# Peptides against a protein of PDB entry 1Y74: the designs that were tried, part 3

Target 1, 57 residues: chain A of PDB entry 1Y74
Amino acid sequence: LGLERDVSRAVELLERLQRSGELPPQKLQALQRVLQSRFCSAIREVYEQLYDTLDIT

## One batch from the design tools (peptide; aimed at target 1 L3 I43)

Design b1_p9_8_s1 (made by RFdiffusion4, then SolubleMPNN; from b1_p9_8, 3 letters changed)
Fold by OpenDDE base, seed 1:
Structure b1_p9_8_s1 (fold): chain B 57 residues (1-57), chain A 9 residues (1-9)
Amino acid sequence: as target 1 above (57 residues)
Amino acid sequence: LQELIQQAL
């Protein structure tokens, strides 16, 4: 599963977009906060555990 | 923006 890597990459891209100033930073920062939230991380961990257990290809 | 999109693909 690449979900942790994909989330980390999405956060990196959001940080780059915020630094470029090409887009209003507030919505990008809000999305970054959601992706880095304890709630999002907990959902990710549950998903990864279920995926490993169920072996759903 | 375009460079960031190209690096995400």
Scores: peptide ipSAE 0.021, ipTM 0.529, DockQ to the pose 0.049
OpenDDE base, seeds 2, 3, 4, 5: peptide ipSAE 0.021, 0.021, 0.021, 0.021; ipTM 0.524, 0.522, 0.520, 0.521

Design b1_p9_8_s3 (made by RFdiffusion4, then SolubleMPNN; from b1_p9_8 with E6R E7Q)
Fold by OpenDDE base, seed 2:
Structure b1_p9_8_s3 (fold): chain B 57 residues (1-57), chain A 9 residues (1-9)
Amino acid sequence: as target 1 above (57 residues)
Amino acid sequence: LEELIRQAL
């Protein structure tokens, strides 16, 4: 699963959007904080573990 | 914005 990489890429894009000033930064920063939260990381870890266990490809 | 989205896809 590339979920960690995809989340890291989403955070990078949010940081670029915040620096552009084209959008109100507060909501972008809030979303970045959610994606970098311990809660989001814990959900990601559980999901990746379950996927690896249940992946019957 | 539009170019950043285009580089993300």
Scores: peptide ipSAE 0.032, ipTM 0.592, DockQ to the pose 0.050
OpenDDE base, seeds 1, 3, 4, 5: peptide ipSAE 0.030, 0.030, 0.030, 0.030; ipTM 0.590, 0.584, 0.582, 0.582

Design b1_p9_8_s4 (made by RFdiffusion4, then SolubleMPNN; from b1_p9_8 with E2K E7R)
Fold by OpenDDE base, seed 4:
Parts: C-alpha cells; sequence; structure tokens
Structure b1_p9_8_s4 (fold): chain B 57 residues (1-57), chain A 9 residues (1-9)
C-alpha cells in the first residue's frame, strides 16, 4: 500500500505551503505534526497490516 | 496557491 508514501508526500506539500507565505503557517504546521505523530503512524501500520491480511478490494 | 498545486501534481 502507498499510504506511507502518500503521507510523506502530504507532509512535503504542507512544508511547501508553509514556505510560500500565502496561508497562515500555524494550522498547516499543526496538520503536519498530526501526520508525523506516533498515533498517525500506528494507525497507518494497523491499516496496512489489515489490508495485507484481508485483501480488501 | 494554484501554481503550488500544479507543481505538486
Amino acid sequence: as target 1 above (57 residues)
Amino acid sequence: LKELIERAL
């Protein structure tokens, strides 16, 4: 599953948005912290394990 | 913003 790559890409995009100065950076930084949190990583790992086991189509 | 999205895709 590409979830790890998709999350990494989402973080990269949030970093670019923060550097552009077009949007208030604080909320973007808060979202980045959530995506990089141990909680988000643990949920991703559980999802990937369940997907691999159940072959969810 | 639009140019950032276009470069992101």
Scores: peptide ipSAE 0.032, ipTM 0.552, DockQ to the pose 0.046
OpenDDE base, seeds 1, 2, 3, 5: peptide ipSAE 0.029, 0.030, 0.030, 0.029; ipTM 0.557, 0.556, 0.554, 0.553

## One batch from the design tools (peptide; aimed at target 1 K27 L28 F39)

Design b1_p10_1 (made by RFdiffusion4)
Pose (drawn by RFdiffusion4):
Structure b1_p10_1 (pose): chain A 57 residues (1-57), chain P 10 residues (1-10)
Amino acid sequence: as target 1 above (57 residues)
Amino acid sequence: LEEELELLEE
């Protein structure tokens, strides 16, 4: 689906901006936690696992 | 996560 690429890109993108420290890192750190959190991992697995399910069903 | 989303909403 591209979620792993987009999410993981967003994670590193948020870290990347964090490294620069130019804009409010608070909200960016929150997103990192939102996408890196184990919870969004299970949900993410769902989007991937769901696409496979379509190929099965 | 709810607290982090509230920070984004602020």

Design b1_p10_1_s1 (made by RFdiffusion4, then SolubleMPNN; from b1_p10_1, 3 letters changed)
Fold by OpenDDE base, seed 2:
Structure b1_p10_1_s1 (fold): chain B 57 residues (1-57), chain A 10 residues (1-10)
Amino acid sequence: as target 1 above (57 residues)
Amino acid sequence: LEEALEILRE
């Protein structure tokens, strides 16, 4: 689903930004941890299930 | 930064 892809892209973005050193890495790493957390994954799963059930076009 | 911004354009 689109949300999983968007989260994966956001994580990839954060990883590149952390490697570049152009920005303080601590907040970027914290955000990455949030996006990859079990909490966010669970919310995504609920969203995906609801999306499939409701067939939101 | 530019390489990171490229991800958003795809």
Scores: peptide ipSAE 0.096, ipTM 0.698, DockQ to the pose 0.044
OpenDDE base, seeds 1, 3, 4, 5: peptide ipSAE 0.093, 0.091, 0.094, 0.090; ipTM 0.696, 0.695, 0.696, 0.692

Design b1_p10_1_s2 (made by RFdiffusion4, then SolubleMPNN; from b1_p10_1, 3 letters changed)
Fold by OpenDDE base, seed 2:
Structure b1_p10_1_s2 (fold): chain B 57 residues (1-57), chain A 10 residues (1-10)
Amino acid sequence: as target 1 above (57 residues)
Amino acid sequence: LEEALRLLAE
């Protein structure tokens, strides 16, 4: 779904920002860890299932 | 910051 793609895009952006070295990488990496965490994945799964069931477009 | 803005615009 769109949420999975958006999260993947956000992670991609965070990775590029970390590689650029323009910003301190610590908080960027922390955000990436949050977005890729099992907790966020579980929330995303619940959201996506509700989204599909309720057809909230 | 310019890199960040560029990436957000893509």
Scores: peptide ipSAE 0.089, ipTM 0.680, DockQ to the pose 0.049
OpenDDE base, seeds 1, 3, 4, 5: peptide ipSAE 0.084, 0.088, 0.086, 0.085; ipTM 0.674, 0.675, 0.677, 0.672; seed 4 fails the geometry check

Design b1_p10_1_s3 (made by RFdiffusion4, then SolubleMPNN; from b1_p10_1, 4 letters changed)
Fold by OpenDDE base, seed 1:
Structure b1_p10_1_s3 (fold): chain B 57 residues (1-57), chain A 10 residues (1-10)
Amino acid sequence: as target 1 above (57 residues)
Amino acid sequence: LAEALALLEA
């Protein structure tokens, strides 16, 4: 799996967009906060643990 | 935005 990597990449893109000023930053920042939230991290961790235990796609 | 889209594809 690469969920951690994918989330990190998404955050990187959001940070670039915020710095560029091409779009209003507030909603981008809110989305970044969601992706970096403890809730999303916890769900990701559970998923990755289950993925390691179960042969799921 | 165009740069971000390009980075997404890379």
Scores: peptide ipSAE 0.046, ipTM 0.646, DockQ to the pose 0.046
OpenDDE base, seeds 2, 3, 4, 5: peptide ipSAE 0.046, 0.044, 0.039, 0.039; ipTM 0.641, 0.642, 0.633, 0.640

Design b1_p10_1_s4 (made by RFdiffusion4, then SolubleMPNN; from b1_p10_1 with E4A E6K)
Fold by OpenDDE base, seed 2:
Structure b1_p10_1_s4 (fold): chain B 57 residues (1-57), chain A 10 residues (1-10)
Amino acid sequence: as target 1 above (57 residues)
Amino acid sequence: LEEALKLLEE
């Protein structure tokens, strides 16, 4: 789904930012952990289910 | 930061 792809892209960008070393990695890594958390994925799942049901595309 | 911003644009 679109949101899953967007989250995956965000994580990819965060990983690249961490590797670049131009920014302190701690907050970037924290954001990555949030995006990859079971909590975030559960919220995403609920959102995607509602999105599909309501057809708000 | 410029390289970081470029990564966001990709």
Scores: peptide ipSAE 0.045, ipTM 0.635, DockQ to the pose 0.048
OpenDDE base, seeds 1, 3, 4, 5: peptide ipSAE 0.040, 0.039, 0.044, 0.042; ipTM 0.630, 0.637, 0.634, 0.634

Design b1_p10_2 (made by RFdiffusion4)
Pose (drawn by RFdiffusion4):
Structure b1_p10_2 (pose): chain A 57 residues (1-57), chain P 10 residues (1-10)
Amino acid sequence: as target 1 above (57 residues)
Amino acid sequence: ELEELLEEFE
């Protein structure tokens, strides 16, 4: 689906901006936690697992 | 916790 690429890209992208420290890192750190959080991992696995399910069903 | 982080983001 591209979520692993887009999420993971967003994660590193948030950290990339964090490394620069130019804009409010607070909100960006929050997103990193939202996408890196184990919770969004299970939801993410769902989107991937769901696409496979379509190929099965 | 995630809802609080999204509220902080907004």

Design b1_p10_2_s1 (made by RFdiffusion4, then SolubleMPNN; from b1_p10_2, 5 letters changed)
Fold by OpenDDE base, seed 2:
Structure b1_p10_2_s1 (fold): chain B 57 residues (1-57), chain A 10 residues (1-10)
Amino acid sequence: as target 1 above (57 residues)
Amino acid sequence: ELAELLALIA
């Protein structure tokens, strides 16, 4: 779904920004860890299940 | 790339 794709893209961008050195990497890495956490994955799963059930685009 | 990230978050 769109949310999964957006999260994946955000993680990819965070990884690139960390490698570029344009910004302090620590906070970027922390944000990446949050987005890839089991918590965010669980929330995403619930979100996607609800939208699958309701069939809202 | 930063601008795109910010656009996703905002």
Scores: peptide ipSAE 0.303, ipTM 0.821, DockQ to the pose 0.067
OpenDDE base, seeds 1, 3, 4, 5: peptide ipSAE 0.299, 0.299, 0.299, 0.297; ipTM 0.819, 0.820, 0.819, 0.819

Design b1_p10_2_s2 (made by RFdiffusion4, then SolubleMPNN; from b1_p10_2, 3 letters changed)
Fold by OpenDDE base, seed 1:
Structure b1_p10_2_s2 (fold): chain B 57 residues (1-57), chain A 10 residues (1-10)
Amino acid sequence: as target 1 above (57 residues)
Amino acid sequence: ELEELLELIR
């Protein structure tokens, strides 16, 4: 599903930005932790189930 | 890198 790929890409980009030091790493790390949380995964599973059920093109 | 992240979140 596109959302899983986009979340995985967002995490990769957040990890690169934390290593570059261009931005304060603490806020980027906090966002990465939210995206990798069980809460975010559960919301993604609900979204994927709703998407499959509603056939939203 | 930052521009691609901002494009993905938008």
Scores: peptide ipSAE 0.250, ipTM 0.790, DockQ to the pose 0.062
OpenDDE base, seeds 2, 3, 4, 5: peptide ipSAE 0.249, 0.244, 0.249, 0.247; ipTM 0.791, 0.789, 0.792, 0.790

Design b1_p10_2_s4 (made by RFdiffusion4, then SolubleMPNN; from b1_p10_2, 4 letters changed)
Fold by OpenDDE base, seed 4:
Structure b1_p10_2_s4 (fold): chain B 57 residues (1-57), chain A 10 residues (1-10)
Amino acid sequence: as target 1 above (57 residues)
Amino acid sequence: ELAELLALIE
């Protein structure tokens, strides 16, 4: 599913940015925690259910 | 790396 892949890629990129030191790591880590939260997981599940129901090509 | 993250948002 596109959204799960995009969220996983965003988390990977945030981890790389935290290691590079180019940006304040604390704010990047906070964003990563939001993306990995139960809230974002629940929104993803709703999106996937709607996608399966509506067959949005 | 930052440019790749921004490219996901566009």
Scores: peptide ipSAE 0.153, ipTM 0.737, DockQ to the pose 0.060
OpenDDE base, seeds 1, 2, 3, 5: peptide ipSAE 0.146, 0.121, 0.119, 0.123; ipTM 0.732, 0.715, 0.713, 0.715

Design b1_p10_3 (made by RFdiffusion4)
Pose (drawn by RFdiffusion4):
Structure b1_p10_3 (pose): chain A 57 residues (1-57), chain P 10 residues (1-10)
Amino acid sequence: as target 1 above (57 residues)
Amino acid sequence: ELEEELEEFE
């Protein structure tokens, strides 16, 4: 689906901006936690697992 | 908690 690429890109992208420290890192750190959080991992596995399910069903 | 973090982001 691209979520692993888009989410992992967003994670590093948030960290990348964090490295620079130019814009409010607070909100960006929040996103990193949201996408890295184990919770969004299970949801993310759903999107991937769901696409496979379509190929099965 | 995640929804609040997204609302703060917006």

Design b1_p10_3_s1 (made by RFdiffusion4, then SolubleMPNN; from b1_p10_3, 6 letters changed)
Fold by OpenDDE base, seed 5:
Structure b1_p10_3_s1 (fold): chain B 57 residues (1-57), chain A 10 residues (1-10)
Amino acid sequence: as target 1 above (57 residues)
Amino acid sequence: ELLSLLQEAL
């Protein structure tokens, strides 16, 4: 779904923010790790599978 | 640049 692309885009933006140094990187990096975690990916996959099956609106 | 990144996200 678009959710996978949105998560990937969010990670990309977090990486850019970390490189800019305008914000403390620790919390940004922690958020990036959460978004890239197996747990988050598993939840996303379940959501996408259910979305495809149930046509969640 | 932070605002520019936010604009790119929207």
Scores: peptide ipSAE 0.029, ipTM 0.588, DockQ to the pose 0.049
OpenDDE base, seeds 1, 2, 3, 4: peptide ipSAE 0.029, 0.029, 0.028, 0.029; ipTM 0.578, 0.582, 0.572, 0.581

Design b1_p10_3_s2 (made by RFdiffusion4, then SolubleMPNN; from b1_p10_3, 5 letters changed)
Fold by OpenDDE base, seed 4:
Structure b1_p10_3_s2 (fold): chain B 57 residues (1-57), chain A 10 residues (1-10)
Amino acid sequence: as target 1 above (57 residues)
Amino acid sequence: ELAELLREVL
């Protein structure tokens, strides 16, 4: 499953965007905190478990 | 530029 990798890549992108100063860093940091939250991690884990169970193909 | 950052990440 690529979802953990895709989330990690999205966080890396947000960190680079915050360092560039081209965009308001507060909103980018808030989005990063959401993606790194226990809530998003729990949703990802449930999705991965369901995908592994339903991956009958 | 944002386009340069996208090229580094994609």
Scores: peptide ipSAE 0.021, ipTM 0.507, DockQ to the pose 0.045
OpenDDE base, seeds 1, 2, 3, 5: peptide ipSAE 0.020, 0.020, 0.020, 0.020; ipTM 0.493, 0.503, 0.495, 0.483

Design b1_p10_3_s3 (made by RFdiffusion4, then SolubleMPNN; from b1_p10_3, 4 letters changed)
Fold by OpenDDE base, seed 3:
Structure b1_p10_3_s3 (fold): chain B 57 residues (1-57), chain A 10 residues (1-10)
Amino acid sequence: as target 1 above (57 residues)
Amino acid sequence: ELEALLKELE
């Protein structure tokens, strides 16, 4: 689904921002860790199941 | 490069 791709893209962009040094890396790294967490993955799975069931556009 | 990354989010 689009959400998995969007999360993966967000993580990639956060990694680039961390390497550029234009922003304090700590908060960017924390957000990246949240997006890669088992908790975020579990929420994504629930969302995907609901999306498939309800056909939310 | 932040501006370039913001443009990729559009």
Scores: peptide ipSAE 0.039, ipTM 0.634, DockQ to the pose 0.049
OpenDDE base, seeds 1, 2, 4, 5: peptide ipSAE 0.037, 0.036, 0.031, 0.031; ipTM 0.631, 0.631, 0.622, 0.627

Design b1_p10_3_s4 (made by RFdiffusion4, then SolubleMPNN; from b1_p10_3, 4 letters changed)
Fold by OpenDDE base, seed 4:
Order: C-alpha cells, then sequence, then structure tokens
Structure b1_p10_3_s4 (fold): chain B 57 residues (1-57), chain A 10 residues (1-10)
C-alpha cells in the first residue's frame, strides 16, 4: 500500500500551500498536524496490516 | 495558484 507515500505527499503539498499565502495558513497547518499525528499513523498501520492480510486486489 | 499544485498530483 502506498498510503505512507500519499500522506507524505499530502503534507508536502500543504507546506507549499502555506508558503504561497493564497490560503489562510492556520487551517492548512492544523490539517498537516493531524496527518502527522500518532493517531493518523496508527490508523494507517492497522489499515496496511489488514490490507496485506486480506490480499484485497 | 492552487490548480498548479493539483496538476502535480499523479
Amino acid sequence: as target 1 above (57 residues)
Amino acid sequence: EFEELLRELE
């Protein structure tokens, strides 16, 4: 599963959006903190383990 | 533009 890579890419895009100044940075920063949270990482790990176990193509 | 960043999403 590419979820770790996709989350890392989403965080990179949120950093670029914060630097552009086109959007209020506070909400983008809050979303970035959620994606980098231990809670989000733990859900991702459980999902990846279940997917690898169930071999859902 | 936000649309330029969306074009970098594969």
Scores: peptide ipSAE 0.022, ipTM 0.529, DockQ to the pose 0.047
OpenDDE base, seeds 1, 2, 3, 5: peptide ipSAE 0.021, 0.022, 0.020, 0.020; ipTM 0.521, 0.528, 0.515, 0.506

Design b1_p10_4 (made by RFdiffusion4; failed a check: a repeat of another design)
Pose (drawn by RFdiffusion4):
Structure b1_p10_4 (pose): chain A 57 residues (1-57), chain P 10 residues (1-10)
Amino acid sequence: as target 1 above (57 residues)
Amino acid sequence: LEEELELLEE
């Protein structure tokens, strides 16, 4: 689906901006936790597992 | 996560 590419890109993109430290890193750190969090990992696995399910069903 | 989303809403 692109979620792993887009999430993982967002994660590193948030860290990238964090490395620069130009804009509010607080809200950006929050997103990193939101996408890296184990919770969004299970949800993310759902989107991928769901696409496979479509190919099965 | 809800607390982190509230920070984004601020």

Design b1_p10_4_s1 (made by RFdiffusion4, then SolubleMPNN; from b1_p10_4 with E4L E6R)
Fold by OpenDDE base, seed 4:
Structure b1_p10_4_s1 (fold): chain B 57 residues (1-57), chain A 10 residues (1-10)
Amino acid sequence: as target 1 above (57 residues)
Amino acid sequence: LEELLRLLEE
């Protein structure tokens, strides 16, 4: 499932950016918390279930 | 910004 991998990569990139100090860390940390939230995970699971149901190819 | 660009190219 590509979406789980892409979300995991986005979280890794946000952690590297927070450590570099080139950007204000608070907004990056807030975005990371959203991507790691139970809500984001539940929406991802629904999307993956719909994708598997609609992938008639 | 340079680190962000590098990370988007990887």
Scores: peptide ipSAE 0.042, ipTM 0.600, DockQ to the pose 0.048
OpenDDE base, seeds 1, 2, 3, 5: peptide ipSAE 0.038, 0.042, 0.036, 0.040; ipTM 0.595, 0.603, 0.595, 0.595; seed 2 fails the geometry check

Design b1_p10_4_s4 (made by RFdiffusion4, then SolubleMPNN; from b1_p10_4, 4 letters changed)
Fold by OpenDDE base, seed 3:
Structure b1_p10_4_s4 (fold): chain B 57 residues (1-57), chain A 10 residues (1-10)
Amino acid sequence: as target 1 above (57 residues)
Amino acid sequence: LPELLALLAE
């Protein structure tokens, strides 16, 4: 699955957006923290394991 | 939002 890679790319884009100052950085930083949280990581791992096991199309 | 559009195009 590319989910880990997609999340990493999303975080990278959020960091670049925060540096540009084009958008208010506070909410972007909060979203980044959520995506990097232990909760989201745990959910991702469960999802990836189930995806591999069930072979969801 | 030119910077955002540029990021999305990468």
Scores: peptide ipSAE 0.028, ipTM 0.578, DockQ to the pose 0.045
OpenDDE base, seeds 1, 2, 4, 5: peptide ipSAE 0.028, 0.027, 0.027, 0.028; ipTM 0.574, 0.574, 0.565, 0.577

Design b1_p10_5 (made by RFdiffusion4)
Pose (drawn by RFdiffusion4):
Structure b1_p10_5 (pose): chain A 57 residues (1-57), chain P 10 residues (1-10)
Amino acid sequence: as target 1 above (57 residues)
Amino acid sequence: ELEEELEELE
């Protein structure tokens, strides 16, 4: 689906801006936790697993 | 915890 690319890109993108430290890193750190959080991992696995399910069903 | 992080974005 691109979620792993987009999420992982967003994660590193948030870190990338964190490395620069130009804009509010607080909200960006929050997003990193939201996408890296184990919870969004299970949800993410759903989107991937769901696409496979479509190929099965 | 995630709700707090989302409130920080608002």

Design b1_p10_5_s1 (made by RFdiffusion4, then SolubleMPNN; from b1_p10_5, 5 letters changed)
Fold by OpenDDE base, seed 3:
Structure b1_p10_5_s1 (fold): chain B 57 residues (1-57), chain A 10 residues (1-10)
Amino acid sequence: as target 1 above (57 residues)
Amino acid sequence: ELAELLALLA
């Protein structure tokens, strides 16, 4: 759940930054799409399972 | 907000 929470916060920040115009929106939007993709979700699942197995905190 | 984002991504 830690990584899931961090990803959710990252997406929230990306959305705010896109609205602020401080940075080029296109690249921020692309990163947001990656973080919200099914691929990234699958990788996160593997990551969480691996770290749970290895008992890494 | 940018600083927090960078901290999460690093």
Scores: peptide ipSAE 0.305, ipTM 0.817, DockQ to the pose 0.062
OpenDDE base, seeds 1, 2, 4, 5: peptide ipSAE 0.305, 0.297, 0.305, 0.294; ipTM 0.817, 0.813, 0.816, 0.812

Design b1_p10_5_s2 (made by RFdiffusion4, then SolubleMPNN; from b1_p10_5, 4 letters changed)
Fold by OpenDDE base, seed 3:
Structure b1_p10_5_s2 (fold): chain B 57 residues (1-57), chain A 10 residues (1-10)
Amino acid sequence: as target 1 above (57 residues)
Amino acid sequence: ELERLLELLR
């Protein structure tokens, strides 16, 4: 699964949207912090491992 | 706004 790449792209997009000033940056920054959290990374790794195990079946 | 978001997704 490309989830690591998709999360990295989502973070990049959130950083661009924060810099545009078109939207209140606080909610975008909060979402970026969640996506970059150790918790989100650990859940992603578990999900990728389960998916790779099921896709081999 | 929507056009700018679509440009960022490219």
Scores: peptide ipSAE 0.022, ipTM 0.461, DockQ to the pose 0.043
OpenDDE base, seeds 1, 2, 4, 5: peptide ipSAE 0.022, 0.022, 0.021, 0.021; ipTM 0.473, 0.482, 0.474, 0.466

Design b1_p10_5_s3 (made by RFdiffusion4, then SolubleMPNN; from b1_p10_5, 4 letters changed)
Fold by OpenDDE base, seed 1:
Structure b1_p10_5_s3 (fold): chain B 57 residues (1-57), chain A 10 residues (1-10)
Amino acid sequence: as target 1 above (57 residues)
Amino acid sequence: ELDELLAILE
């Protein structure tokens, strides 16, 4: 699964958006923290394992 | 950049 890669890309985009100053950085930073949290990572890992096991589309 | 982020989130 590319989910880990997609989350990493999302975090990168959030960092760029914060640096651009085009949007209020506080909500972007909060979203970045959620995506980088241990809880989010654990859910992602469970999802990836189930996806690989069940071979769902 | 925002459009790319939205594309991932959707």
Scores: peptide ipSAE 0.029, ipTM 0.578, DockQ to the pose 0.061
OpenDDE base, seeds 2, 3, 4, 5: peptide ipSAE 0.027, 0.027, 0.025, 0.026; ipTM 0.556, 0.537, 0.518, 0.521

Design b1_p10_5_s4 (made by RFdiffusion4, then SolubleMPNN; from b1_p10_5, 3 letters changed)
Fold by OpenDDE base, seed 5:
Structure b1_p10_5_s4 (fold): chain B 57 residues (1-57), chain A 10 residues (1-10)
Amino acid sequence: as target 1 above (57 residues)
Amino acid sequence: ELEELLALLE
């Protein structure tokens, strides 16, 4: 499960999109903040733990 | 370009 890596990649892509200026940067920044939040990280960790334990895929 | 960046999100 590469969910941590996928979230990190999503944050990187959001930073690139913000720098282009072609999209509303405030919404992209808000999404980046959500993905980097302690809440999102906690939910991710729970998901990864359950995935490893139950093999729900 | 922007289209290339969006394609990476799919």
Scores: peptide ipSAE 0.026, ipTM 0.517, DockQ to the pose 0.048
OpenDDE base, seeds 1, 2, 3, 4: peptide ipSAE 0.023, 0.024, 0.024, 0.023; ipTM 0.513, 0.530, 0.512, 0.516

Design b1_p10_6 (made by RFdiffusion4)
Pose (drawn by RFdiffusion4):
Structure b1_p10_6 (pose): chain A 57 residues (1-57), chain P 10 residues (1-10)
Amino acid sequence: as target 1 above (57 residues)
Amino acid sequence: ELEEELEEFL
């Protein structure tokens, strides 16, 4: 679906901006936690597993 | 916890 590319990209993109430290890193650190959190991992596995399910069903 | 992080973001 592109979620792993988009989420992983957002994660590193958030870290990237964190490395620069130009804009509020607080909100950006929050997003990193939101996408890296184990919880969003299970949801993310759903989107991928769901697409496969479509190919099965 | 994630709700708090999103509220901080908003």

Design b1_p10_6_s1 (made by RFdiffusion4, then SolubleMPNN; from b1_p10_6, 5 letters changed)
Fold by OpenDDE base, seed 4:
Structure b1_p10_6_s1 (fold): chain B 57 residues (1-57), chain A 10 residues (1-10)
Amino acid sequence: as target 1 above (57 residues)
Amino acid sequence: ELEELLRLLE
């Protein structure tokens, strides 16, 4: 699963949007903190393990 | 606003 890469890309995009100043940076920063949280990482790891177990094709 | 987000997704 590319979820780690997709989350890393989403964080990069949120950093670019914060630097442009076109959007309220506080909400973008809050979303970035959620994506980088230990909770989000732990849920991602559980999802990847379940997917690898169910990908019996 | 939305146009910058779209340009970043390309």
Scores: peptide ipSAE 0.022, ipTM 0.509, DockQ to the pose 0.049
OpenDDE base, seeds 1, 2, 3, 5: peptide ipSAE 0.022, 0.023, 0.022, 0.021; ipTM 0.512, 0.515, 0.504, 0.498; seed 2 fails the geometry check

Design b1_p10_6_s2 (made by RFdiffusion4, then SolubleMPNN; from b1_p10_6, 6 letters changed)
Fold by OpenDDE base, seed 1:
Structure b1_p10_6_s2 (fold): chain B 57 residues (1-57), chain A 10 residues (1-10)
Amino acid sequence: as target 1 above (57 residues)
Amino acid sequence: DLAELLELLA
């Protein structure tokens, strides 16, 4: 499961979008902050652990 | 870039 990598890629893309000015940056920054938050990371870890344990395929 | 982000989220 590459969820951590996908989240990291999403953050990278959000940073690029913020710099490009294609969209108002404020909501993009807010989303980036959420994705990089300790809460989101903790939820991701729990999700990945449960995913591995429950064999959700 | 926006399209790539949306593809990742889909």
Scores: peptide ipSAE 0.070, ipTM 0.657, DockQ to the pose 0.058
OpenDDE base, seeds 2, 3, 4, 5: peptide ipSAE 0.068, 0.054, 0.050, 0.067; ipTM 0.655, 0.639, 0.634, 0.653

Design b1_p10_6_s3 (made by RFdiffusion4, then SolubleMPNN; from b1_p10_6, 5 letters changed)
Fold by OpenDDE base, seed 4:
Structure b1_p10_6_s3 (fold): chain B 57 residues (1-57), chain A 10 residues (1-10)
Amino acid sequence: as target 1 above (57 residues)
Amino acid sequence: ELEELLALIE
């Protein structure tokens, strides 16, 4: 599903940015934790269920 | 790398 892929890619990019040291790593790590949270996963699950039901193209 | 992250949001 598009949203799961985009979230996974965003987490990967945040990990790379944390390793480069170009940006404050603590803020990037906090954002990564939000994206990997149960809250974000629950929103994603609801979105995917609605998408499958409504067939929103 | 930051440019790729920004391109994902757009």
Scores: peptide ipSAE 0.125, ipTM 0.721, DockQ to the pose 0.058
OpenDDE base, seeds 1, 2, 3, 5: peptide ipSAE 0.108, 0.106, 0.115, 0.120; ipTM 0.709, 0.707, 0.713, 0.718

Design b1_p10_6_s4 (made by RFdiffusion4, then SolubleMPNN; from b1_p10_6, 6 letters changed; failed a check: a repeat of another design)
Amino acid sequence: ELAELLALIE

Design b1_p10_7 (made by RFdiffusion4)
Pose (drawn by RFdiffusion4):
Structure b1_p10_7 (pose): chain A 57 residues (1-57), chain P 10 residues (1-10)
Amino acid sequence: as target 1 above (57 residues)
Amino acid sequence: ELEELLEEVE
């Protein structure tokens, strides 16, 4: 689906901006936690597992 | 907790 590329890209993108430290890192750190959090991981596995399910069903 | 973080982002 691209979620792993888009999310992992957002994560590193948020870290990237964190490395520069130019804009409010607070909100960006929040997103990193949201996408890296184990919870978004299970949801993310759903989107991938769901696409496979479509190929099965 | 995640919803609060997203509200902080908004």

